# Peptides against a protein of PDB entry 8OXM, part 242

Target 1, 371 residues: chain A of PDB entry 8OXM
Amino acid sequence: FKAEFRLAGGVNLPKIIDCVGSDGKERRQLVKGRDDLRQDAVMQQVFQMCNTLLQRNTETRKRKLTICTYKVVPLSQRSGVLEWCTGTVPIGEFLVNNEDGAHKRYRPNDFSAFQCQKKMMEVQKKSFEEKYEVFMDVCQNFQPVFRYFCMEKFLDPAIWFEKRLAYTRSVATSSIVGYILGLGDRHVQNILINEQSAELVHIDLGVAFEQGKILPTPETVPFRLTRDIVDGMGITGVEGVFRRCCEKTMEVMRNSQETLLTIVEVLLYDPLFDWTMNPLKALYLQQRPEDETELHPTLNADDQECKRNLSDIDQSFNKVAERVLMRLQEKLKGVEEGTVLSVGGQVNLLIQQAIDPKNLSRLFPGWKAWV

## One batch from the design tools (peptide; made by RFdiffusion4, then SolubleMPNN)

Design b2_p23_4_s1 (from b2_p23_4, 16 letters changed)
Fold by OpenDDE base, seed 1:
Structure b2_p23_4_s1 (fold): chain B 371 residues (1-371), chain A 23 residues (1-23)
Amino acid sequence: as target 1 above (371 residues)
Amino acid sequence: SVLEERNKIIVKNMEEALKRLVS
């Protein structure tokens, strides 16, 4: 192990450790310290199953619609090594790194990422109208730059075009599957981009089954489709390739309803898979940088077995699991807000919800909805 | 590890559920 570690971006600040193997090969490894890598491992298996469904369909196979998966190697109950996807960078690091972020390089006269975050934190407890106004001011003074990722990495025009299409397909597939699984909004540090393929890798899958909607600041978008995510698609934005890939992914998901329901049912009732939101996890996910200093590690969660009557816990758990299954069934039927939609209608609604500045302005400011 | 064993059980249960749907 090299003594030097780098912090990977992420809500959970995973440590990148450069390991020299006994074979003399350097291997970058992502070490998560506090998080249960079980959820990431299980969700990677669900993504592999979704990929199998996508490969069986001729239209999704021809479009090469896949979710990039990574290997999770659990080392201990509280630590695991992710086999780091060599040649990936967090989108957030590329965009908003303090020293050499693309926003600073291409838009030096715009607001800094810190100024944007400060402005949005100041209105966090204010009205939705005030949040929207400040979000629009931030967006006007913080213009998208993610188009430059493919332009910097792929100098050949034909390769550049192919990689931009690969990126767009990856965003579409991950957005729709992420919506079906209820992953919600994704912090930009929890989305990696492969510097060779331009495909996305989603890490830190600790929020699933719409548990982001029960956070202190509830999620208001079905998936992350922020201005920089859209800018990476190029001039067509969400239209054309992205929309068609979303529709074809949604068709496969809806046509696989029974399979997806059975998979998720097994996961929801697995006593070894804790997917439920707990108050400590909620606090951690929406903690302000100011609040990080006071959480002394001395919360020994003593296993106070709160002997809450086992019956009431089981009944509450079962009701939440049933609600998740019902909502999954609705999504797979195209039921949105009590109305049955076509695949095109459902995908259109989801895209409109994801790009709406009113929805984006209501997100937790720590997740940087302006990026 | 205990985590690898738990993950193997979850994956096995999912694969068994999938097999029951294809049969």
Scores: peptide ipSAE 0.028, ipTM 0.563, DockQ to the pose 0.019
Fold by OpenDDE base, seed 4:
Structure b2_p23_4_s1 (fold): chain B 371 residues (1-371), chain A 23 residues (1-23)
Amino acid sequence: as target 1 above (371 residues)
Amino acid sequence: SVLEERNKIIVKNMEEALKRLVS
């Protein structure tokens, strides 16, 4: 390992370290110090399986629809090394870094990321109407800039166009696969973009199977499709390439219903895979940045074997697992709100839900739905 | 590590479940 490390942006202050492999190759590694990388490792395998399904289908293969995967090496129960894709950056670091973020560079007269966060935190406990009004004010004074990512990285217009398409395809694939797996909204620091491919890499997969809906501030979107995410697609936004790639991904997922149900069933009932949301994890995921200093000691409270008292915890667990499987089956049948939708109808509903300012305004302010 | 071994078991169980669906 090199003695130098960089902090990757994000709540967990992951350390980027350079290591030399036994093959003599330098590899950049992300060391997460407090994340349970077990869930990430499992979800990477699920993504590989989804990629196999996508590669078998001619339409998704022709479109190169894949969810980017990374290697996870768990070092401890709460730490691990991610094989960092060399040349990835968190979208949040590119967009809202305090010194040189794209919002500050391209929109210097807009609200700062801090001002936006403060305004939304002030209304966090208020009505949905008040949240919506403040969110609209924030959005008006914090205009999207993520289009500039591809423009800065790809100076050749033909390459720029291809990379913008690669980005759009990556967002579409990850959005639909993420919806099927119930990943929900993704914090801006938990989405990396590859500076060479313009593809997204989703990290910190600690919320799956719609467990984000049972957070103290429940998620209200099926996936992250915020204004900056859309702006990166260019002038067509969600229309055209994105929509078609979502539809083709959803078609493969729905046609793979039995396979996906079986995979998820195995995962849900695996005693080694803790997917269930717990209060400490919920608190950690929705902690205020100001409170980060205080909760760090209490998460070191003993590995008291919460001996799962076998009987009552098992019944509650089984009911949650059954509900997750039922909801997954509904998604794979195109059942939304008790109605069977076509692939196009389902994808349209999901897009509308994901871009709705009313849904976005209700998200946890720490996840920056205005970015 | 114990965690790597657990992850290998989970992966193996998924692969075995997948094999049963393709067979």
Scores: peptide ipSAE 0.030, ipTM 0.578, DockQ to the pose 0.020
Fold by OpenDDE base, seed 2:
Order: C-alpha cells, then structure tokens, then sequence
Structure b2_p23_4_s1 (fold): chain B 371 residues (1-371), chain A 23 residues (1-23)
C-alpha cells in the first residue's frame, strides 16, 4: 500500500488507497469503513453467473450484454477492500455536484439540486397527490442533461455513438437483472459510470430480493430509469436499443428459471448471508440529511445475542425466504399482477412502471427521482 | 479473514448447487 490516500466523494467518504498487486500493477482500492461488503461480494458472484448465462445465449452475446462487476474483498464485518473501478464516477457526482454538476453547467436557470431536494423533502409526509404535483414542478424546472456525459467524454462521433450504445446496453442488462434479483437503493451515488466504456457499475448491493419494498418509504419502481438515465440513451430514449436489450436479457433470465431459483434458494438459506432488512439498516438508508451527523450506528459487537430466540425468528425468516422465492418464480414465469405476460409485455410493464411520474414521486427524496 | 472464508463458503455452495442442476 502507498502511504497516501485520497477521499472519494459520497456520504461515507471512503478512502481510496493505491496498492501494488502481486503482479506489480498499481490498483486503486476503495476502503469502505462501515458497509457490510459481504452482500456486495455475494451479489457480484450472482452477477458473474448472470453474465455466464448471457454469454451462452447467441442473441445476448452478439449484443455484448453484461453487468459490470468489481472485485470485493471483505476484510471485516465493517471493512472491506473494493477494487475501485479505475476511471468510474458516480452519476450523481457528474449530474448534481454542487459546484460543477452538469445540471448547473448546462441548465443554470433551472432549480438547483438543493432546491429540488428541499421541495421534495417538504412534501415527504404529504399525500401522493401533493408529492406528484411538487415532483412535476421540480421536473419541469430541472431538465435532464445526462446526454452531455458521452458528448464531453467522446469527441469522435463514431466513438460517441458506440459508447452511447454501450451505455444503453449496460442500463438495459443491469435493469432487468436487477429487477429479477430485486435490487433496491439505486440512488445516483450507488450507480457509477465508467468514463472509458460508458458502462454502469452498480455498487452497494445491500438492498436485494425486493427488501426495498419493506423500507419505511417503499420502493415503487423496478429499477432506475429516471429522466437523466433515459437522456443518456440519446434521442431514442427507452425505445429501440434499450427495449430490445431488456427483452433479450429477460428472455435469457426466464429461460434460466431453474438455475436462477436454485442459486437464489442457496443464498436465501445461507446462514452466513444476511440479506434481510433490519430496522437500523432501514433507518440508515432513509435517514434525513440533518440526521446524518448523530447516527453513528455503533453496531455493538453484541448482535451475536439476537441469535437466541431462533425458533420464531427462524419461522418468520423462512416465510420471508419462501415469499421471495415465490415472487422470483412469478417474475421468471412473466407473472405480473396475477397475469402471465410475454417477454415483450413484461418488459413493457416494467419500463412503464419505472418511468411513471406517480411511482417516481412516491420514492424517498434521498433517491433523487427527478435526476 | 473470517469474512473471506465465509464468502468462499457461500460461493462454493452456489457452485455446488449449479453443478447439481447441470448434472
């Protein structure tokens, strides 16, 4: 390890440490100081398995459909080394950085990111109607700018087009696989973009198997497909390449039902894999910015003693695991809202749910659904 | 570390489950 460290952006201020590998190559390592990286490490293996399924299918292989993965080395319950994806930036840092964010640069007369967040926080405890009205006002005065990412990074028109296509494919693949696995907490700091490939890297995989639906403010979208995410696809938006890549990914997932069910079953019943939502985790994920200062979760070491009344907790756990497996089986059969859908019908429903301003307006303000 | 060993066990269990499905 080098003696020097850099601070990464974000709330947890992870330390970037340069290390020399056994191969003599310098690699940047992200040291997360508070996150349980075990869930990230396991979910990266699930993504590698999904990538193997996608590479076996001719149609998904030809389209180069893959989820970007990173190496996770869990060091302790509270610390791990992430192989920091060199040349990645959080989409939130590019879009809504306070000083030099793309919204401020390209749309200086729009609402600031702070004004948008404040307006949505003011209505957080209000009706769905009031949330929707304020969300529409915010959206009208905060127009998407993510198209400029590829335009700034890729000056050659042919490269620009290829990278925009790579971005669109990455969004499609990660959206569908993320939906199948029930990934939540897809806020703008948990999605990185690779500045060289334009592919997305999903981090902080601590909300899986639809556990985002049991948060104090339930998640109402299957994946992040907000206006800036769509704007990054260019003029075609969700139509054409994105939709076709979603359909081909969903086709592979549905045709791999038995494999995916068995993988997820092993994970759900693994006593070493904590995927369940707990109240402290829920509070941490949906804390107010004002409350960020006080909740040092002193997760004291005594979380071992909650093991004792295992029988009733185990029955409740088993019932949650069974419900997760049943819902996964429904998704893989194309069962949505009690109806069996075709791959195209299911993908269409998921896209409509993800872009619906009514669903987006109901999300926790920290998710930044207007971005 | 204890967590690296735990992760290796989880990955091994997943790989063994996959092998049982392909056999």
Amino acid sequence: as target 1 above (371 residues)
Amino acid sequence: SVLEERNKIIVKNMEEALKRLVS
Scores: peptide ipSAE 0.035, ipTM 0.629, DockQ to the pose 0.020
Fold by OpenDDE base, seed 3:
Structure b2_p23_4_s1 (fold): chain B 371 residues (1-371), chain A 23 residues (1-23)
Amino acid sequence: as target 1 above (371 residues)
Amino acid sequence: SVLEERNKIIVKNMEEALKRLVS
């Protein structure tokens, strides 16, 4: 270990530690505190299995559809080392860094990221109508700039075009795989972009199996497909390459139903894999800046063993696990809101849900749905 | 560590479940 560490951005202030391996190679390591890195480790294994399914199919293999994975070394229940993906940056750091963010550089007359956050926080407890109106005002005065990521990094036009395609494919694959697994908490700090490949790396996989829908402010989108995410695809937006890659990914997932159900069933019933949303985790994910002062670090998650009778816990847990499996089976059959959809119909519905300003305006302000 | 052993068990159970589906 080097004696020096850097703080990464984000709520847990993860420490980036440069480690020299026994092979003499320097590896950046992200040390997260308080996160259950076991969840990340398990979800990385699920992503590797999804990648195996995608590589077996000729159409997805030909398109190089993969979800990027990283190594997780859990050190404890509340600490571990993520092998930091060298040459990645959080999309939020590129877009909305206070000093050098792309929004400030390319759109200096737009609202600041702080002004947008403030406006959305002011309406957080208001009606859906008031949230929608303020969200539309924020969006009008905060125009997307993520197209400039590939333009800044890839000056050669042929390379630029290939990298924009790699980005679009990465968004499509991760969006559909993420939807099938019910991944939540897809805020701009939990999505990294590789500066060399333009592929996305999803981190902090602690909200899975649609547990984001039971947060105090429910998640209303199937994946992150915000205006900047779309702008990074270029002039075609969600049409053409993105849609086709989503459809081909969804086709492989639906054709792999039995495999995916068996994998998820093993995980849901593993007593060592705590995937359920708990009140402390919910409070942590949606904490207000005003509430930071009173949470003394001394609430051991161990002390809120509310002695619900073990039998009532087990029965309630089993009913939640069964509902998750049933909903996964529905998704893999193309059942949305009680209707069986084709792959194209299902993908279209998911895209429309993800880009709908009404859904985006209802998200927790910390998710930054205007970015 | 106890956690590495637990993760090995989870991975092993997933791999065994996958082997049963491919066989």
Scores: peptide ipSAE 0.025, ipTM 0.556, DockQ to the pose 0.019

Design b2_p23_4_s2 (from b2_p23_4, 15 letters changed)
Fold by OpenDDE base, seed 4:
Structure b2_p23_4_s2 (fold): chain B 371 residues (1-371), chain A 23 residues (1-23)
Amino acid sequence: as target 1 above (371 residues)
Amino acid sequence: DALEERNKKIIENLKEAAEKLVS
């Protein structure tokens, strides 16, 4: 390992370290010091399985639909090494870095990222109507700029067009696979973009199986499809390539129902895989930056007192697991709100839910739904 | 050691489950 490290940003301040392999090759590694990387490691295996399904189907294979994966080596319950994809950047760092973010560069007269966050934090405990009004004001004064990512990185028009298509396909695949697995909304620091391929890499997979719906501020979107995510697709937005790639991904997922149910069932009942949302994890995921000072997680909360009777824990766990499996089966059948939808109808509903300003305005302000 | 062995077993069980579904 080199003595120097860089911070990748984000709440956990992951350390990027350079290591020399036994093969003499330098590899960049992300060291997370606070996260349970077991969930990330498991979800990467699920993504590899989804990729295998996508590669078997001619329509998804021709479109090169894949969810990007990375290697995870858990070192402890709270630390591990990620094989950091060289040439990836968090979309949040590109968009809303306080020093030289794309919003500041391209929209210097818009609200700052801090002003947007402050305005949305002030209404966090208010009505949905007040949240919506302030969200619309924020959106009006914070216009999307993510189109400039591909324009800055790919100067050749033909390459630019191909990379914008690669981005759009990556968003579509990750959105539908993420919906099926219940990943929900993704914080902008937990979505990396590859500067060479324009493909997305989803990291920090600590919320899965719709556990984001039981957060103190519940998730209201099936996946992250915010204005900047859409802006990166170019002038067509969610129409054309994105929609078609979502539909083709959803077709493969629905046609692989038995496989996906079996995989998820094995995961849900694996005593080694803690996918359940606990109150401490919920507080951590929705902690305010201002509250970081006092909650040193004395994660020395003695394991002693939560000896709730093993029977009541098992029954509650089994009921949650059964509900997750039932909801997964519904998704894979195209059952939305008690109605069976076609693939096109289901994908349309999910897109509409994901881009609805009313749903976005209700998200946790820390996740920056205006970005 | 014990955590690596545990994670290795999870990955092996997932691979075996995947192989059984791919066969």
Scores: peptide ipSAE 0.023, ipTM 0.531, DockQ to the pose 0.021
Fold by OpenDDE base, seed 3:
Structure b2_p23_4_s2 (fold): chain B 371 residues (1-371), chain A 23 residues (1-23)
Amino acid sequence: as target 1 above (371 residues)
Amino acid sequence: DALEERNKKIIENLKEAAEKLVS
């Protein structure tokens, strides 16, 4: 281990530690604290299984549809080392870094990332109508620039085109699998991009099974398909390659219903896999900068053991787990809002929900829906 | 540590369940 560590941005202040392996190779490692590493490790296994299903299907294999996975090495109950994906950067760091972010470089006359965040924070407690109006003003004055990622990294036109396709496929695969698994908290620091492959790496998998919908500010989108995410696909946007890759991924997921249900059932009933949203986790994920001052660490974890009878906790947990399984089964049947949809109809609905500025304007400002 | 062994066993059981579903 090198003596120096860097703090990665993000809620858990994960420590990036440069480790020299016994092979003499330097490997960046992300050290996260607490239960998040178990959740990440379990979700990486689910992604590996999804990748196996995608490799078995000829159409998804031919398209190289995969979710990028990383190694999680749990060091203890409360600590572990994520093998940090060497050569990845958070999309938020590329887009909205304060000094050298792509928005500032390519759109110097637009609102700053700070101005956008401030405007959306000011309306956080306001009506949905006021949030929508301010979100539209922010979007008008903060135009997408993520197309420049591939243009900066890949100067050869043929390589550039191939990498833009790899990016688009990665967004499609991760969006559909993420939707099926109910992945939340897809903010710009929880999505990394590989600087060599242009593929996305999703980190911080602690909001799963639609638990983002029970946050104080509910998640209103099925996945991140914001304007910069779309801009990275190039001129066709969500049409053509992205839509077709979503449809082919959804087809494989729906055809693998029994396997996916069995896997998720085992995970939901694993007493060591805390997938449920708790009030402390909800506060942590949606904490306001102003509220940091009063949470003295003196709330002993001991006193909010409200002795809910073990039986009532177990029955409540089982009812939530059953509801999650039922909703997963509905998704895998193409049931949306009580209607059975075709693969194309379901994918179209999800794309429309994800790009709807009314849905995006309702998200927690920390999610940065304008990016 | 008994908990590392339990986590290893859960990961092994999940792998074995996954291998049985994928075989």
Scores: peptide ipSAE 0.019, ipTM 0.557, DockQ to the pose 0.020
Fold by OpenDDE base, seed 2:
Structure b2_p23_4_s2 (fold): chain B 371 residues (1-371), chain A 23 residues (1-23)
Amino acid sequence: as target 1 above (371 residues)
Amino acid sequence: DALEERNKKIIENLKEAAEKLVS
């Protein structure tokens, strides 16, 4: 370990530590001090299995459709070493950094990221209509700029075009696989972009199997497909490459139904894999910035009080696990809202749900749906 | 140690389940 550390951005202030491996290679390690990295480790393996399925199919292999994975070495229930992807940056740091964010650089007359956050926080407890109106005002005065990421990083036009395609393919693959696995909490700090490949790296996989829908402010989108995410695809947006890559990913997932169901069943019933949402986790994920000062996690909440009636908890757990499996089976059959859809129909519905400003306006303000 | 063994066991169980589905 080097004596120097850097703070990564975000609520948990993860420490970036440079480590020399036994192979003599320097690796940046992210030390997360409070997150259960076991869930991340398990989900990385599910992503590796999905990548294996995508590599077996000729059409997805030709398109190089993969989910970027990282090595997770869980050290304890509350600490682990992430092999930090060298040359990745949170999309939120690039877009909405307070000092030098792309929105401030390219759109200096738009609302600040802070003004947008404040406006959406003011309406957080208001009607869906009031949230929608304020969200539309925010969106009008906060125009997307993520197209500039590839333009800043890739000066050669041919390389720029290839990297924009790599980005679009990465968004498509991670969006569809993320939807199948019910990944939530896809805020702008939980999505990294690789500065060399333009591929996305999804981190903090602690909201899976649609557990984002049971948050106090439920998640209303299948994946992050916000205006900046779309702007990074260039002028075609969600049409063409993105849609086709979503369809081909969904086709492989649907054709792998038995494999995916069995993998998820093993995970759901693994007594070591805590995927369920708990009230403390829900509070942490949807905490107000003003309330951050008072949650000193008293380290000393003994594991003892969660020994409430094991029988009622177990019956409730089994019913939730069964519902998750049933919903996964529906997704893999193309059943949406009680209707069986084609791959193209299902992908179209998911895209429409993800870009709908009514759905986006209902999200927790910390998710930053206007970015 | 115990947590690393536990995570290794989850990993092994997932790999074995995946291998059984691919065979």
Scores: peptide ipSAE 0.024, ipTM 0.637, DockQ to the pose 0.020
Fold by OpenDDE base, seed 1:
Structure b2_p23_4_s2 (fold): chain B 371 residues (1-371), chain A 23 residues (1-23)
Amino acid sequence: as target 1 above (371 residues)
Amino acid sequence: DALEERNKKIIENLKEAAEKLVS
């Protein structure tokens, strides 16, 4: 092990440790020290199952629809070694790194990522109208730049086009699989991009089964489809390839209802798989960077709003699990807001929900919905 | 049949892997 470690970013501040193997090869390893890597490992197996379903269907196989998986080696209840996704970078690091981030490089006259975050944090406790107005001002002064990722990495036009297509397919597959599993919105540091394949790798799977909806600031989008995520698809955005890949992924998921329900049921009732949201985890996921410095004992006020959303969690574990299974069954039937939708109708609704600036403006500002 | 048996084996592998995550 090298004595030096780097932080990979993300909510859990995973440590990148360079390990020299007995073969003399340096291997980067991601060490998570606070979170149960069991959840990540179980979710990787669910992704492998989803990939197996996608490989069986001719239409999804022809489109090479897959969710990228990584090896998780749990070392203890609180520590494990992720086989580092070698040749990946967090999207957040590429986009909003303070020194050399793509927004600063390509849009030097736009608001800084810090200015955007500050403006959105100032309105966090304000009305939805005030949040929307400030979010629109932020978006106007913070224009998407993620198109430049593929342009920087892939200089050959034919390779560039192929990699942009691979990216678009990866976003579509991960968005629909993520929606079915209830992963919700994802912090930009928890989405890695492979610098060779342009495929996404989702890490830190600690929010699943729509547990993001019971956070103090509930999730309002089915998956992350922010302006930069869309900009990476190129001029067609969500139309054409992305939409068709979402529809074909959703078709496979809906046609695999029994298999998915049985797997999720087994996971939900596994006493060893803690998927439930607890108050400490909720606080940690939505903790302000500024609240680490102020040891203000005003646990009392945020405890009441957390208690209102958590007072419904005093329902037995079994009722929460049953509700998750019912909602999963609805998704797999195409039931949205009490209406049965076609695959195309359901995918359209999800895309519209994910790109709606009203929904994005209501997200927790720490997750940077303007990126 | 063969698809169900393979799905059963994935579920068993998920269980066994969840159990290995606990051990």
Scores: peptide ipSAE 0.021, ipTM 0.488, DockQ to the pose 0.019

